# Ledger of designs, part 139: peptides against a protein of PDB entry 5OOQ

Target 1, 227 residues: chain A of PDB entry 5OOQ
Amino acid sequence: YREDVRQVVTHPANALSFLQPGRLVEISVNGKDNYGWGAVVDFAKRINKRNPSAVYTDHESYIVNVVVNTMYIDSPVNLLKPFNPTLPEGIRPAEEGEKSICAVIPITLDSIKSIGNLRLYMPKDIRASGQKETVGKSLREVNRRFPDGIPVLDPVKNMKIEDEDFLKLMKKIDVLNTKLSSNPLTNSMRLEELYGKYSRKHDLHEDMKQLKRKISESQAVIQLDDL

## One batch from the design tools (peptide; made by RFdiffusion4, then SolubleMPNN)

Design b2_p22_5_s3 (from b2_p22_5, 12 letters changed)
Fold by OpenDDE base, seed 1:
Structure b2_p22_5_s3 (fold): chain B 227 residues (1-227), chain A 22 residues (1-22)
Amino acid sequence: as target 1 above (227 residues)
Amino acid sequence: SKAEQEKFWQESLEEMEKLLAE
């Protein structure tokens, strides 16, 4: 259900109005490279110069440039191209024990895990010497001030998302959260195990649904051919 | 008890699955 919320929140119709310069966003590239919280520089509609007829999904149709302070120090940052979300090999966040640097990376909306309810002051020219580091320092300070996490925009109260289906989804989430909070697990390992089981069941259910749909579609096609 | 907690979470997960399937 959290992914469903993320899909709605990060849709261009909802997200773009909150991607002002300095807006904090939590970044996960390709579902594996977690850069943590970064700051928005700017965004633009994605244009493929080599293939102008290329069609992108809604979540891939815009490029957001963000400052991160967790880039691995030996990453080939000089190979980064503005507004090209296909990152060069070796571009990754620093792991534990590794040193990090500040960098501006282009990401898609699909790489936004959360949108924060905070904005940093952004220099006019982020590419000027020392400016990225200044933003990086500000990011560190924000993380220090919010050890339990940076406040996330409320989709309803802050973002004013009024879609009926989304509101129904949020209501369901609230009910579930209330139930879960009434009897919290003390064992984190057990929680991970239970979550894993749930995830597997959900995936299987979706697979079954897709298979049933495909079967029905195939049968319909056969019937049409028989007419 | 641990057993009661496990039962609660299993039931909760089943309910989540039902809600997500709708």
Scores: peptide ipSAE 0.006, ipTM 0.274, DockQ to the pose 0.014; fails the geometry check
Fold by OpenDDE base, seed 2:
Structure b2_p22_5_s3 (fold): chain B 227 residues (1-227), chain A 22 residues (1-22)
Amino acid sequence: as target 1 above (227 residues)
Amino acid sequence: SKAEQEKFWQESLEEMEKLLAE
């Protein structure tokens, strides 16, 4: 399923190499707040200053700052804290008929629905007055140019996720899904658990990270200006 | 029942874990 692919794609070992400034990502926070396509500002490893011993899941262990142009205008954006993915109450995308504004929000990797095969040219200082709005205009332009949808990175062709053990895992997951087709209860949760167990059994994270870095350096990035 | 469904999932996961260990 798409969720299975999403879990792999958004894993730090795979995703981080493609979260360069300006990278387009499709954002869904907590599975309910869909902000649409935004642009990556930066990312950092999640650190809890109050509890340095805090342990996060792989998909929650990094914070990605993204510019969105779909923030509800009356959202309390002033309460946003950089690198705090726990968004204040009232932070939400604009609904139909509501006005929206541009905002920078911190999200986890788990809030990435898809990673686009496009990058925007990002201002050096996105926090400067008017810069996020400029990015917002660019996002609108991208959406205009791609009415059928923004192209998504191919996990195999672009991201080079071709590890044999991973492929084996995917096959096993497919078998499981087939068996569980008649019992959809907790399907997503179980798949996540299986993936987690795989990750624990295989110390592939660092190896994959290194490999992906090398691969990403050789990969071409599609820029808006090149379209 | 919920219990039966949970049992099914647990057994399925266990099976997959065994397969992954090969």
Scores: peptide ipSAE 0.015, ipTM 0.329, DockQ to the pose 0.011; fails the geometry check
Fold by OpenDDE base, seed 4:
Structure b2_p22_5_s3 (fold): chain B 227 residues (1-227), chain A 22 residues (1-22)
Amino acid sequence: as target 1 above (227 residues)
Amino acid sequence: SKAEQEKFWQESLEEMEKLLAE
């Protein structure tokens, strides 16, 4: 169901009006390369100069340029071509323990995982020296301020998607989320964590009790030797 | 019990499927 919502939200008819410069978007390229939250620079309709008759799907028909601050430092960023969403080999986000840099990458609408309910102030010329890094600092600050995640646009309240089928889908998702939150398994995992903590505490108390007994027995033996 | 939890999830999924079919 989340994927169905994503398909509707990222459709050009709905998404483009919210892809203003500075709009925060969560980026996942090809469903595998997660760059986290980036900032929109601009977007344009995808044009194939070599094959003008090329037909793209709705979600592949636009290119969005985004600033990310999670690009692997040794990625061949010099090979990035503006308005080409087919990324060169080696372009990837930094993994844990790796250093990252800021980069502007072209993505399709299909690579947008979510659209944030926040906009950053964007410099007029993002390609100027130091401007990408400025946006990168702003992205880090936003992530720091929202440790539980950046607020996502509400498809109904914010994006004003009023399609009846979509509203039904959203209602079903809300019911599912309510059931999942009330799910005994989530509560059971918490119960297992609590039980684990209780078990550890119990084991520690038993160990302490045994140690106290051994100390008491040792003291009793010493007293018997001193008689 | 794990069995009760699994039953709850199965019933919840069935209810959701019914709601989706409506």
Scores: peptide ipSAE 0.015, ipTM 0.324, DockQ to the pose 0.014; fails the geometry check
Fold by OpenDDE base, seed 5:
Structure b2_p22_5_s3 (fold): chain B 227 residues (1-227), chain A 22 residues (1-22)
Amino acid sequence: as target 1 above (227 residues)
Amino acid sequence: SKAEQEKFWQESLEEMEKLLAE
């Protein structure tokens, strides 16, 4: 269900109005590279100059430039190309024990894990020397102030998403969370087993849904090729 | 009681399964 919520929240129709300069976003690139919370610089519609006919999915149709403070220090940041979300090899977050630096990276909406309910003050020229580091310091301060996590935008209360199916989804999630939290067995081994079974079932169902979607998309592509 | 807790969890799981099936 979290992924379904993420898909709705990060859809251009919902997300773009909240990607103002300084907006905090949690970043995960390709589901592997977790940069943590970064700050939005700006965004633009993705344009392929080499292939103007290129069709992107909704979640890949925009490029968001974000400041991160978790870039591995020896990453080839000089190879980063503006408005190219395909990151060069070696661009990755620092692992535990590694030194990190601040960098501006271009990402797609699909790389946004969550949108924070906070905005940083952003320098006018983030590319100027020292400015990204200033933002990096601010990010560290925010993380320090919110040890339990940066508050996330409420999709309904803050983002005003009024889609009926989405509201139903949110209600289901709320009911599930309430049941999970109210369960006195949250501390019992049995809860872990039940949660494990449920998580596995959920993962299986999600995998099945994703597979069905992929099959449907593949069939749609095949139908387009047969037309 | 342990039995009541188990019943609560079983009912909760059934409700979750119903929610997943919808």
Scores: peptide ipSAE 0.006, ipTM 0.269, DockQ to the pose 0.013; fails the geometry check

Design b2_p22_5_s4 (from b2_p22_5, 10 letters changed)
Fold by OpenDDE base, seed 1:
Structure b2_p22_5_s4 (fold): chain B 227 residues (1-227), chain A 22 residues (1-22)
Amino acid sequence: as target 1 above (227 residues)
Amino acid sequence: MEEEKKKFWEESLEEVKKLLAE
């Protein structure tokens, strides 16, 4: 069911309106390479210049450029081509104990695991020297501020997905969660998690205000230090 | 650039507030 929700959320009809510059997205490439949370630079419709008649699935029909701060340091990032989601061999996230760098990678919508309810301020020219690293610092700060995870957009409340089948799916998930929660321990943990998520949503709202203020201040401070 | 940044964050906050108020 989680995958079904992801498929609906990441569909172009729903996702593109939330992929503004700076939007936080959780990235998993090919179901194997987890880059964690990155920031959207831009997106474009996928065009195959070699085969204009190429038909892509809905989830593969757009390319999203994202800044990640988890790229393995020895990855051949110079071989990355903008708007080419076919990543060169060796492009991967850093493993535990490995050093990471910031990079802009092109991904498909299918590589989006979650869409965050936060946006970063993005430099006008992300390709300029030091700009990716600035975004990388902001990403680290966001992760530090949200140790329990970055708030995810609610598909119904935030994304306003009104598809009847999707709503039925969500209701079914809720019913299953309620049935699974018939175990008092799971109910308490999930109510604590939901209340924690709701309280964290409210606290995250205040924390998001504070975080946006602090990120703005931190970015302002970083810009002041770079001056 | 700072004013643009401030404006961006204010707009982003307002957007988040709207999304959370729903």
Scores: peptide ipSAE 0.028, ipTM 0.423, DockQ to the pose 0.048
Fold by OpenDDE base, seed 2:
Structure b2_p22_5_s4 (fold): chain B 227 residues (1-227), chain A 22 residues (1-22)
Amino acid sequence: as target 1 above (227 residues)
Amino acid sequence: MEEEKKKFWEESLEEVKKLLAE
């Protein structure tokens, strides 16, 4: 069921409107290389210059450029080709104990595991020196603020996916979760999940307060400059 | 740049509010 949900969420008809610059996405390339959460730079329709007649599946028909901070330091990042989602050999996330660097990688929609309900402020020129690292720092900060995981867009409430079959799928998942939670052993897990949700909500409240403060400070500075 | 930053924070705040309303 999770894969079915992912297929719907990552379909171009649903996903593209949420792939604004700075949007957080969880990345898994080829179902093996997990880069964790990255930030969207931009996206474009996939064009094969060598084979203009190439037909791609819906999930492979767009390329999303994302900043990741988990690239293995010795990966041949210089071999990365813009708008080529076929990554060179050796491009991989850092394993435990390995050093990582920031990189911009092109991925397909099929490589998106989840779409976050958060955006980072993105530099205007991500290719400029030091800008990827700035985004990398921001990614680390977000992960620090959300130890229980980055909030994921709700397909129904946030993405407004109203397809009847999809809604039925979501209901089935909900029923299944409820049934699993009816087991006393799973009640502890559910409690942990609920606590996790509560913790995330609390963190979001704090983030909201911080954002309000930053907005207020920015407005104050603007008012001072206008004076 | 300041206006863009302001807009970003406003949008971010709105997204957070939406999450909290759920």
Scores: peptide ipSAE 0.151, ipTM 0.699, DockQ to the pose 0.043
Fold by OpenDDE base, seed 5:
Formats: C-alpha cells, structure tokens, sequence
Structure b2_p22_5_s4 (fold): chain B 227 residues (1-227), chain A 22 residues (1-22)
C-alpha cells in the first residue's frame, strides 16, 4: 500500500513541483541503500547522450540531485558523475559504527521514498568547499527537531492530488491503519486493484498526463528560478 | 547570511508545526 502511494506521489506529474531546492526527501536507492533524509539541490530531465532515443519510465525520466549526510566516508565519491543516476560500485550509506560524509547524489524519482513537508535554506553554490557540510548540519538539526520523523507531505492536503481513484486508495489505507486487518493479503490486493485502476486511468488520459507533467515542470522551473 | 538562514529555518519549522496540528 505504501508503495502504491509512493508511486503516485513520486510520479513526475505530482512530485516535480515539490522538488524545490532544499526540499527534504527520504532516499532509498535500488530498494537497499537507505540514505535517510536528504535535501534537494535541483533536478533535470534525464537525457541519454549515447542513445537519444532511449525511453525511460516516468519514475526514471528525471534525475534529482540530493545532498545526503550519510555517505560512507570511504565511498568513491570522486567517481560520481553529475546527472548519472547509475552510481559507481562502492557508493553506499554508512553502516552503524562507520563514519559518514556529505555528498551530492544523482537519483531518480523511483529512489524517493517520501517527500517531506519542509525545505532547508540552501547555499547558492552547493559545490563550494564546506557547503555540503553546512547542509549536513542542517539535516542533523532537522532530525533532532523531529525525533518521531520528519513530516511527510500530505498527498491530498498539500500536494492537491484529487484523482478519485487515488482518494479511494488513501481512504482505504486510512481504514487499514486504524483497523487491525485480519487478512493483510486481501487488503493488499484491494489496494493494488485501486492503484491499478488509477494507473490505467492515467494511461488512458495520456494527454492529460503530459499536460500535468508540463505544468509541474513549469512550476518547478519557476520555483528554482525564484530561489 | 546566518541571520537569514536562521529566520528561514524558524519560519519553516513554524509552518510544519501548524500543518501537524491540523
């Protein structure tokens, strides 16, 4: 269920307008490398220079640069390529007991676990010496201030997602959260069905989808320019 | 610059607190 919501929330049509500089996002790369909460630097449409005809999924079609403060200190961060979400071998979060450093990582929308309802004040030049560490300190402070977790954007109240099928999905999730489910599998199937209906509707309204994406991109660009 | 950062941070936290209280 959480994954279904995540798919909708992180879709370009919904997410891009909320990926302003400093936006907090929870990061999980390839479903295994959890970097925790990071801060958005910027984002761009993914372009394959070697294969311009390459088609990416919606969730892989953008690259988001994020500052994390949980990078393993001995990770080969010098091998990171800007706007390349294929991370070099050895790029990973620090484990318990390991030292971490701040780094800027290019990720796809699919690597966003959640979008926070908070933005950090970002330095003008994140690549300048010491600036990543400044953001890292801010991230630590945020975590200190919110011991129960950083507040997540409400898909309905904050993101204004008004799709009927999605609203039904959200209501179902709320019911499941409040009621102890005796049959998790049945509930899961129902949520998957609801998400499936949403996805199909989304596919059927391709023009609307593209329009929403363009609007989101435009809004995001405006927000980036204003900051 | 530090004062502006602090102010931004405080305002951001207040906004979040308001949203959580709703």
Amino acid sequence: as target 1 above (227 residues)
Amino acid sequence: MEEEKKKFWEESLEEVKKLLAE
Scores: peptide ipSAE 0.035, ipTM 0.438, DockQ to the pose 0.113
Fold by OpenDDE base, seed 4:
Structure b2_p22_5_s4 (fold): chain B 227 residues (1-227), chain A 22 residues (1-22)
Amino acid sequence: as target 1 above (227 residues)
Amino acid sequence: MEEEKKKFWEESLEEVKKLLAE
């Protein structure tokens, strides 16, 4: 069900309005390359200049440029082409113990795991020297401020997804989560982690409220730090 | 730039407040 929710959330009809510059997004490329949370630079409709007749799926039809701070240092970032989501060989996140750098990578909507309920202030020219690193520092600061994870946009409350089938899906998830939580044998922290992001459980709502407050506070602090 | 940053964060805070009020 999480994947189903992700498919809906990351659909262009829903996601694009929340991909403003600075929007935090959690990135996983090809289901294996986890870059963690990055910041949206911009997005554009995918155009294949070599094959103008190319038909893309909805989730592949847009390219989102994102700043990540987890790029492996020896990745051939110079080979990255703006708005080309086909990443060169060797482009990958740093593994544990490896050094990372900041990079702007083009991703598809399908590579978005989650959309955060936070935006960073973005430099006017992200391609200017040092600007990516500035965003990278901001990303680190955000991660520091949210050790339990960056708050994710609520598909219903925040994204205003009112599709009936989606609401039914969400209800099913809630029911399943309730059933799982009622079973002492399944009360593993793992299930809460697995379903928590999309659960409408009261606890999750409270957590979201707390997170929203924390976001507000963090933004205020960031504002104070940037002043 | 600082004024723009300030405005950005103020707007962001307002948005969060709006979300909290819902």
Scores: peptide ipSAE 0.029, ipTM 0.428, DockQ to the pose 0.063

Design b2_p22_6_s2 (from b2_p22_6, 8 letters changed)
Fold by OpenDDE base, seed 4:
Structure b2_p22_6_s2 (fold): chain B 227 residues (1-227), chain A 22 residues (1-22)
Amino acid sequence: as target 1 above (227 residues)
Amino acid sequence: MKLKYVEDEFISEEEKEILESP
């Protein structure tokens, strides 16, 4: 169901009006390379000058340039071609423990996992020295401020997707999420209540044991004084 | 650090507060 929602949300008819400069988008290239949240620079219709007759799918028919701050430091970023979503070999996000750098990468709409509510200020010339790093710092700050995740645009309320089948899908997902959230929350609350009861019982038992020990020690001292 | 963002119709007041908080 999540993939079905993603396909509708990232369709050009729905997505393009929300890909303003600075718009935050969550990026997954080829379903393998997760760059996390990036910021939109611009987008353009995909044009193949070498093969003008090339037909692209709807999700591959546009190229979105995005700033990411998770590019592996040793990636061959100099080989990146503007408006070419076919990334050179070695272009990948940094793994855990690896250093990352800021880069502008061209992606297709199909590489967008989600579109965020937030829009950063985008410098006019992102290719100027230091501008990518400025956006990268802003991205880090946003991630710091939203530790539970950057808020995602509501497809219905914000994006105004009113297709009947899509609305039915969203309702089903909402019901499932409510059931899934209610179960862990009820289970966590029950677990906390159980743990709280157990902790209180244990504390009371320890207190009683200490009190019994003190009483026994006091009785032993009294018996020693009577001896 | 003051975060430079563009305010639009999609940002809630809560999100705005988070973005503007020091």
Scores: peptide ipSAE 0.582, ipTM 0.942, DockQ to the pose 0.628
Fold by OpenDDE base, seed 5:
Structure b2_p22_6_s2 (fold): chain B 227 residues (1-227), chain A 22 residues (1-22)
Amino acid sequence: as target 1 above (227 residues)
Amino acid sequence: MKLKYVEDEFISEEEKEILESP
């Protein structure tokens, strides 16, 4: 269920209007490289100059530039290519005990775990000396102030996602969370059961993906007209 | 350290208090 929510929230039709400069986002690249919370610099539609006919999934069709403060210090950050979300080998977050640095990395929407309700002040020229470090200090301060986690945008109340299937999903999650809070063991089994039921409803997920694609196509056209 | 943040419609009063606390 969490992944299903993430897929809806991070879809271009829903996410792009909330990726303003300074917006906090939680980042996981390729499901393995967790950079934690970063701040959005900007985003652009993904263009493949070598293969203009390249078709990307909706979640891979945009590049989001984000400031992170968890980059491993010896990562080859100089090899980072603007607008290329395929990160060079060795680009990774610092592990426990390793030193980290601030970096701007290009990611896809698929690498966003969550979108925060907070926006940091984003310098106009993030590439200027010391600017990314300033943002990095702000990120550390936010994490310090929110020890229980940075608050996440409410998909319904804040993002105004009104899809009926999504609303049903959110209600189910709320019921599950209420039950989990009352009985942790029963809640884990029920999450697994719900995940199993949802995995079996792959057909509904594909239908939702198709519907989301249609909604995204229509909203992306509207948002492109509003940009 | 004074945290520079952008106030928008999504930040609650409680969150503002946390962000503005010394």
Scores: peptide ipSAE 0.573, ipTM 0.940, DockQ to the pose 0.705
Fold by OpenDDE base, seed 2:
Structure b2_p22_6_s2 (fold): chain B 227 residues (1-227), chain A 22 residues (1-22)
Amino acid sequence: as target 1 above (227 residues)
Amino acid sequence: MKLKYVEDEFISEEEKEILESP
């Protein structure tokens, strides 16, 4: 059930509007590399320049750049490529007893375990010297202040995911957290229905974004002609 | 250390107090 919720929450139609610069997200890459809570720098639609016809799943269709403070110190961070979520070999979080550093890593939506309700101040130029470390210090401070865990966005109250099937799922989870009696098969079927709805919402969101860009470009041209 | 955070609609008053506490 937690995975089902995660799939809905991290779908582009729901997640992207909450991935503002500084948004805290809990990161798990490939289901094994847990970086803990990081801060969003930015995100972009995934484009494969080598294979423009590449089709990505919804959860892999966007790249989110995040600052983490848990990168293993000897990780080959110099090999990190912006907007390439395929991380080089050796890029991993520090294990217990290892030293960590701050890094900006590109991840997919599928690597987001949770979206926090907290948003850090994100420096304008995160690549400038010392800026990642500043964010890293802030992350440490947040973790210190929230020893019981960083608060997670409420999918319904905060994210406004009001799909009836999702609400039913959430209710079931609440009930199951109290009583393990729900059929997993029913939840999987409902999730599939939800994905269909979210996919449509995603398409509309992208269309609106493209329209806004076109409008802005048109306005910029008009301003240039008026100079 | 003063924590620099963005106040948005998702932060509760309790969380704000935690974030602003010395």
Scores: peptide ipSAE 0.579, ipTM 0.942, DockQ to the pose 0.642
Fold by OpenDDE base, seed 1:
Structure b2_p22_6_s2 (fold): chain B 227 residues (1-227), chain A 22 residues (1-22)
Amino acid sequence: as target 1 above (227 residues)
Amino acid sequence: MKLKYVEDEFISEEEKEILESP
């Protein structure tokens, strides 16, 4: 269900009005290259100069230029072309233990995982010396300040998505989340009751805590798979 | 470091406090 929500949120009719300069967006290119949170520079309608009659899907019909601070240092960033979302070979995020640099990359709407409720100050000329690095420092600082994750725009309250099918989807997700959240608690309470009966004879408090954690983790994993 | 952000209608007071904290 998370993917269904993402498809609606990132549709041009909903997303474009929230892609102002400096808007934070979470970026995943081709479902494998996770750049984390970046900042929007600008966007434009995708135009194929070689094939003007090319038809793109809605999610591929716009190009968003974003500043990221997680580009692998040895990536051929000089080969990046503005408004060309077909990234050169070797353009990738840094892995664990690798050094990263700041870069501006062109992405499609389909590469947006989430739209944040925060906007950074975006320099007028991002290509000027040191400007990307300034934004990169700001991105690092935001991530430091929000260790549990950058806040995401509420699709209904903030983005005002009022489509009936979407609202039904959101309601369904809410019901599922409530059921899944209540189940761990109920199972935890039942487990506590069960172990409470046994703990009268043995100090199983630590084992109960571990088992509760495992049940909660297992249910959280199921929740992630079902959503 | 003072974080340079744009105040938006979607930012809560709690988030502003986090963003403006030293």
Scores: peptide ipSAE 0.580, ipTM 0.941, DockQ to the pose 0.770

